# Ledger of designs, part 157: peptides against a protein of PDB entry 4Z63

Target 1, 334 residues: chain A of PDB entry 4Z63
Amino acid sequence: LCLGMNDLTGNIPEDLFHLKRLNLLGIQENRLSGSLSREIRNLSSLVRLDVSWNLFSGEIPDVFDELPQLKFFLGQTNGFIGGIPKSLANSPSLNLLNLRNNSLSGRLMLNCTAMIALNSLDLGTNRFNGRLPENLPDCKRLKNVNLARNTFHGQVPESFKNFESLSYFSLSNSSLANISSALGILQHCKNLTTLVLTLNFHGEALPDDSSLHFEKLKVLVVANCRLTGSMPRWLSSSNELQLLDLSWNRLTGAIPSWIGDFKALFYLDLSNNSFTGEIPKSLTKLESLTSRNISVNEPSPDFPFFMKRNESARALQYNQIFGFPPTIELGHNN

## One batch from the design tools (peptide; made by RFdiffusion4, then SolubleMPNN)

Design b2_p19_2_s1 (from b2_p19_2, 10 letters changed)
Fold by OpenDDE base, seed 3:
Structure b2_p19_2_s1 (fold): chain B 334 residues (1-334), chain A 19 residues (1-19)
Amino acid sequence: as target 1 above (334 residues)
Amino acid sequence: SYITTDRDDPNDLEKPVFL
């Protein structure tokens, strides 16, 4: 049953919960309000539940043990409060959990040993606090993780060295500290292609440790951190780099010539830094900017990107990396 | 401009402008 993208108001009719053969319930993009009914437990055949973009409030009901076939739960952009219910945090069937843009709070805890099918997790823009969950690497299929805009004080857990499934990771605006430790840990994530760390590490030094290596890194975004240092030499070994945003930092020194050796680099933002010297001539030779044949069919993160012009401006949403226009931004350097 | 993943505010039903 798909009733999304309407102006439906009020509550879900109780009779809907008698549909025991229902595999898909989509009621997204409405004005449905109140609590999400516990009677969703009666939908024992449910594979997909989409309640996103509504006015739901209260706690998410702890009934996911009665939904043994549930693979997709989308609840983004609601007023949900409390934590992730225990049955959801232990769901062996769940592939995708999206609860982005809610008011969920407390310590983030998932039973990753039980969540054997979880491949995508979006909990961005919530009120989770404490530390990042050290056991996330135990989610052996977890590929896509957005935890942006939560209050995860401290450092990236050492256990994330073992996060082999991790491909797309965002921790933007999560009060993280110690970028050197974070990069030193995350370099062990051999499948990591997208790393977004914007609005963290305020005023720290961007490490220039030549021992750092991100073999498969395609997207690196570490913007608006007030980072000091220079363009990191270790990045030159990330031959697959497609998008680099280091804007709104305090980076100094020259833009190195090796920046033009990235054959796939189509988006470069180094603006609002303190770079000096000449623009490398190698930037004029970027193959991706001269050839139209960028393969648009590459896997992207499940979480959207947002281009913020300023802190108060309405951000532009990009659902895929290749949605960004080919860009070289070097403005506002000193 | 800078890229992030944290645009939204809780209960912000403002539809994103998709580009």
Scores: peptide ipSAE 0.454, ipTM 0.811, DockQ to the pose 0.405
Fold by OpenDDE base, seed 5:
Structure b2_p19_2_s1 (fold): chain B 334 residues (1-334), chain A 19 residues (1-19)
Amino acid sequence: as target 1 above (334 residues)
Amino acid sequence: SYITTDRDDPNDLEKPVFL
């Protein structure tokens, strides 16, 4: 049953929960309000539940133990409060959980040992506090993780050295500290292709350690951190780099010539730094900007990107990395 | 400009201010 993208209001009719053979319930992009009914437990054949983009409130019901076939739960852009229900945090069937842009709070706790099928987690823009959960690497299939805009004070856990499944990771605006430790840990994530760390590490030094290596890194965004230092030499070994945003930092020195050796680099933002010297001539030879055929249909993160012009501006949404226009931004340097 | 993932969704459905 798909009722998304309408102007439906009020609660879900109770009679809807008598549909025991229902595999898909989509009621997204409406004006549905009130609590999400506990009677969802009666939908024992449910594979996909989409309640996103509504006005739902209260706690998410603890009924996911009665939904043994549930693979997809989308609840983004609602007013949900409280924590992740215990049955949801222990779901062995769940592949994708999206609860972005809610009011969920407390410590983030998932039983990753039980969540054997979880491959995508979006909990961005909530009110989670405390530390990052050290057991996330125990979610052995977890590939896509957005935890942006929560209050995860402290450092990236040492256990994330073992996060082999991790491919797409965003921690933007999560009050993280110690960028040297974070990069030193995350370099061990052999499948990491996308790393977004914007609005963290306030005023720290960007490490220039030649021992750092990100073999599969395609997207690196570390913007608006007020980072000091220079263009990091370790990045020159990330031969698959497609998008680099280091804008709104305090980086100094020259832009190195090796920045033009990235064959796939189509988006470069080094704006609003303190770089000096000449623009490298190698940038004029970027194959990605000279050749029309970047037919690289590569997997993108499940979480959207946002381009913010300023803190108050309505950001543009990009659902795919290749949605960004080919760009070289070097403005507002010294 | 800078890239982030921390934006509230483009539909200005105001986070329901639970008054």
Scores: peptide ipSAE 0.457, ipTM 0.805, DockQ to the pose 0.321
Fold by OpenDDE base, seed 1:
Structure b2_p19_2_s1 (fold): chain B 334 residues (1-334), chain A 19 residues (1-19)
Amino acid sequence: as target 1 above (334 residues)
Amino acid sequence: SYITTDRDDPNDLEKPVFL
């Protein structure tokens, strides 16, 4: 049953939950309000539940133990409060959980040893607090993780050295500290292609440690951190780099010539730093900017990107990396 | 401008403008 993209209001009729053979319920992009009914438990054949972009409130019901076939739960952009229900945090069937842009709170706890099918997790823009869950690497299929805009104090856990499944990771605006430790840990994530760390590590030094290596890194975003230091030499070994945003930092020194050696680099933002010297001539030879044939079919994160012009401006949403226009921004440097 | 994955309002129910 697909009722998405309408102007439906009020509560879900309880009789809808009598549809025991229903595999897909999509009611996204409406004005549905109230609590999400516990009677969802009656939808024992449910594979996909999409309640995203509504006005739902209250706690998410703890009924996911009665939904043994549920693979997709989409609840982003609602008013949900409380924690992740225990039955949801232990779901062995769940492949994708998206609860981005809610009011969920408390400690983030997932039973990753039980969540054997979980491949995508979006909990960005919530009110989770405490530390990052150390057991996330135990989610052996977890590829896409957005935890942006939560209050995760402290450092990236040492256990994330073992996060082999991790490909797309965002921690933007999550009150993280110690960028040197974070990069030193995350370099061990062999499948990591996208790393977004914007609005963390406030005023720290960007490490220039030649021992750091991100072999598969395609997207690096570490913007608006007030980071000090220079362009990190370790980044020159990330030969697959497609997008680099280091804007709104306090980086100094020259822009190195190796920045133009990235064959796939189509988006570069180094604006609002303290870089000096000449623009490297190698930037004028970026193959990705001269040839229109960027492979648009590359896998992207499941979480959206937002381009913010300033802190008060409405962000532009990009659902795919290749949605960004080919860009070289070097403005507002010395 | 800068790229992030967070929106400023956790309860912003406005549909994003896709470019």
Scores: peptide ipSAE 0.483, ipTM 0.836, DockQ to the pose 0.410
Fold by OpenDDE base, seed 2:
Structure b2_p19_2_s1 (fold): chain B 334 residues (1-334), chain A 19 residues (1-19)
Amino acid sequence: as target 1 above (334 residues)
Amino acid sequence: SYITTDRDDPNDLEKPVFL
């Protein structure tokens, strides 16, 4: 049953929960309100539940043990409060969980040992507090992780050295500290292609450690951290780099010539730093900017990107990395 | 401008402007 993208109001009719053969319930992009009914437990054949973009409130019901076929739960952009219910945090069938942009709170706890099918997790823009869950690497299929805009004080856990499934990771605006430790840990994630760390590590030094290596890194965003230091030499070994945003930092020194050696680099933002010297002539030779052959068919993160002009401005949403226009931004340097 | 993955308003139900 697909009723998304309408102007439906009120609660879900109770009789809908009598549909025991229902595999897909999509009621997204409506004005549905109240609590999500516990009677969802009666939908024992449910594979996909999409309640996103509604006015739902209260706690998410702890009934996911009665939904053994549920693979997709989309609840983003609602007013849900409380924690992740225990049955959801232990779901062996769940492939994708999206609860971005809610009011979920407390310590983030997932039983990753039980969540054997989980490949995508979006919990961005919630009220989770404490530390990052050390057991996330136990989710052996977890590829896409957005934990942005939560209050995860402290450092990236050492256990994330073992996060081999991780490909797309966002921690933007999560009150993280120690960028040197974070990069030193995350370099061990052999499948990591997208890393977003914007609005963390306030005033720290960007490490220039030649021992750091991100072999498969395509997207690096470390903007608006007030980072000190220079362009990091370790980044020159990330030959697949497509997008680099280091804007709104306090980086100094020259822009190195190796920045023009990235054959796939189509988006570069180094603006609002303190870089000096000449613009490297190698930037004029970037093949990605001269040839229209950007591979539009590459895998992208499941979480959206936002381009913020100012802290008070409405952000532009980009669902795909290749939605960004080919850009070289070097403005507002000295 | 800068790129992020967080949005300013928790529970903003306004449809994103997709570019």
Scores: peptide ipSAE 0.460, ipTM 0.822, DockQ to the pose 0.408

Design b2_p19_2_s2 (from b2_p19_2, 6 letters changed)
Fold by OpenDDE base, seed 1:
Structure b2_p19_2_s2 (fold): chain B 334 residues (1-334), chain A 19 residues (1-19)
Amino acid sequence: as target 1 above (334 residues)
Amino acid sequence: SYITTDKDDSNDRDIPVFL
């Protein structure tokens, strides 16, 4: 049953939950309000539940043990409060959980050893607190992780050295500290292609440790951290780099010539730093900017990106990396 | 401008989306 993209209001009729053969319930992009009924438990054949972009409130019901076929739960952009229900945090069937842009709170706890099918997790823009869950690497299929805009104090856990499944990782604006430790850990994630760390590590030094290596890194965003230091030499070995945003930091020194050696680099933002010297001539030779054939069909993160002009400006949403226009921004430097 | 994955608490429907 697909009722998305309407102007439906009120609560879901309780009789809807008598549809025991229902595999897909999509009621997204409406004005539905109230609590999400516990009677969802009656939808025992449910594979996909999409309640996103509504006005739901209250706690998510703890009924997911009665939904053994549920693979997709989309609840982003609602008013859900409380934690992740225990049955949801232990779901062996769930492939994708998207609860971005809610009011969920408390410690983030997932039973990753039970969540054997989980491949995409979006909990960005919630009110989770405490530390990053150390057991996330135990989610052996977890590829896409957005935990942006939560209050995860401290450092990236050492256990994330073993996060082999991790490909797309966002921790923007999560009160993280120790960028040197974070990069030192995350370099061990052999499948990591996208790393977004914007609005963390405030005032720290960007490490220039030549021992750091991100082999498969395509997207690196570490903007608005007030980071000191220079363009990190270790980044020059990330030959697949497509997008680099280090804007709104306090980086100094020259822009190195190797920045133009990235064959796939189509988006570069080094603006609002303290870089000096000349613009490298190698930037004029970026193949991705001279040839229109950017392969738009490459895998992208499931979480959206936001381009913010300033802290108060309305963000522009980009759902795909290649949605960003080919860009070289070097403005507001010395 | 800068890129992030965090957004202010708001209805996503109101945000211009570029694909």
Scores: peptide ipSAE 0.485, ipTM 0.839, DockQ to the pose 0.435; fails the geometry check
Fold by OpenDDE base, seed 4:
Structure b2_p19_2_s2 (fold): chain B 334 residues (1-334), chain A 19 residues (1-19)
Amino acid sequence: as target 1 above (334 residues)
Amino acid sequence: SYITTDKDDSNDRDIPVFL
């Protein structure tokens, strides 16, 4: 049953939960309000539940133990409060959980040992507090993780050295500290292709340790951190780099010539820093900007990106990395 | 400008989307 993209109001009729053979319920992009009924438990054949972009409130019902086939739960952009219900945090069937842009709070806890099928997690823009869950690497299939805009004070857990499944990781605006530790840990994530750390590490030094290596890194965004230092030499070894945003920092020194050696680099923003010297001639030789052979079929993060002019500006949403226009932005430097 | 993955919920539905 798909009723998305309407102007439906009120609550879900209780009789809908009598549909025991229902595999897909999509009621997204409406004005449905009230609590999500616990009677969802009666939908024992449910594989996909999409209640996103509504006005639901209250706690998410703890009924997911009665949904043994549920693979996809999309509840982004609602008013859900409380924590992740225990049955959801222990779901062995769940592949994707998207609860971005809610009011979920408390300590983030997932039983990753039980969540054997979880491959995508989006909990961005909530009110989770405390520390990043150390056991996330125990989610052995977890590839996509958005935890942006929560209050995960502290550092990236050391356990994330073992996060082998991690490919796309966003921690933007999560009150994280110690960028040196974070990068030192995350470099061990052999499958990491996208790393977004914007609005963290306020005023710290960007590490220039040549021992750092991100082999498969395609997207690095560490904007608006007021980071000091220079263009990090370790980044030159990330030969697959496609997008780099280090804007709105306090980086100094020259833009190195190796920045033009990235064959796939189509988006570069180094604006609003303190870079000096000449623009490297190698930037004029970026193959991605001279030839249109961008593979449109590359895997992308499940979480959206936002381009903001400033902190108060309205953001533009980009659902895919290749939605960004080919860009070289070097403005507002010395 | 800068890229982020966080956003405010204010005017969330009216944000232009580029694909």
Scores: peptide ipSAE 0.487, ipTM 0.839, DockQ to the pose 0.420; fails the geometry check
Fold by OpenDDE base, seed 3:
Structure b2_p19_2_s2 (fold): chain B 334 residues (1-334), chain A 19 residues (1-19)
Amino acid sequence: as target 1 above (334 residues)
Amino acid sequence: SYITTDKDDSNDRDIPVFL
């Protein structure tokens, strides 16, 4: 049943929960309000539940043990409060959980040993507090993780050295500290292609440790951190780099010539830093900007990107990395 | 401008989306 993208108001009719053979319930992009009914437990054949972009409030009901076939739960852009229900945090069937842009709070706890099918997790823009869950690497299929805009004080857990499934990771604006430790840990994520760390590590030094290596890194965004230091030499070994945003930092020194050696680099923002010297001539020879059609069909994160002009400005949403226009931004350096 | 993945609690309906 697909009723998305309407102007439906009020509550879900109770009779809808008698549809025991229903595999898909999509009621997204409406004005549905109130609590999400516990009676969703009656939808025992449910594979996909999309309640996103509504006015739901209250706690998410702890009924996911009654939904053994549920693979997709989308609840982004609601007013949900409380934590992740225990039955949801233990779901062996769930592939994708999207609860971005809610008011969920408390400690983030997932039973990753039980969540054997979880491959995508979006909990960005919530009110989770405490530390990053150390057991996330136990989610052996977890590829896409957005935990942006939560209050995860402290450092990236050492256990994330073992996060082999991790490909797309965002922790933007999550009160993280110790960028050196974070990068030192995350370099062990051999499948990591996208890393977003914007609005963390305030005033720290960007490490220039030549021992750091991100072999498969395609997207690196570490903007608006007030980072000191220079362009890190270790980044030159990330031969597949496509997008680099280090804007709104305090980086100094020259822009190195090796930045033009990235054959796939189509988006470069180094603006609002303190870079000096000349623009490398190699930047004028970037193959992606001169001769190559970038394949639009490359895998992208499941979480959206936002381009913000400033902290108070309306953001532009980009659902795919290749939605960004080819860009070289070097403005506002001094 | 800078890229992030965090968004303010504003209604997503009003954000221009580029695909």
Scores: peptide ipSAE 0.469, ipTM 0.827, DockQ to the pose 0.422; fails the geometry check
Fold by OpenDDE base, seed 5:
Structure b2_p19_2_s2 (fold): chain B 334 residues (1-334), chain A 19 residues (1-19)
Amino acid sequence: as target 1 above (334 residues)
Amino acid sequence: SYITTDKDDSNDRDIPVFL
């Protein structure tokens, strides 16, 4: 049953929960309000539940133990409060959980040893507090993780050295500290291709440790951190780099010539730093900007990107990395 | 401009997110 993208109001009719053979319920992009009914438990054949972009409030019902076939739960952009229900945090069937842009609070707790099928987790823009959950690497299939805009004080857990499944990771604006430790840990994530750390590590030094290596890194965004230091030499070994944003920091020194050696680099933003010297001539030879044949069909993160002009400006949303226009921004240096 | 993955609640309904 697909009723998304309408102007439906009120709550879900109780009689809808008699549809025991229903595999898909999509009621997204409406004006549905009130609590999400506990009677969802009666939809025992449910594989996909999409209640996103509504006006739902209250706690998410703890009924997911009665939904053994549920693979997809989308609840982004609602008014949900409380924590993740215990049955949801223990779901062995769930592949994707999206609860971005709610009012969920408390310590983030997931039973990753039970969540054997979880591939994608989006909990961005909530009110979670405390530390990052150390057991996330126990979610052995978890590839896509957005935890942006929560209050995860402290450092990236040492256990994330073992996060082999991690491919796409965002921690933007999450009050994180110690960028040297974070990068030192995350370099061990052998499948990591996308790393977004914007609005963290306030005023720290960007490490220039030649021992750091991110072999599969395609997207690195560490913007608006007021980071000191220079262009990190370790980044020159990330031969697959496609997008680099280090804008709105306090980086100094020259832009190195090796920045033009990245064959796939189509988006570069080094603006609003303190770089000096000449623009490397190698940037004029970037193959991605001179040739039209970029393989556009690479996997992208499930979470959207936002381009913010400033902290108060309306953000432009990009659902795919290749949605960004080919860009070289070097403005507002010196 | 800078890239992030966080958005304010007031602007979240501007562009549909299809997952």
Scores: peptide ipSAE 0.465, ipTM 0.821, DockQ to the pose 0.571

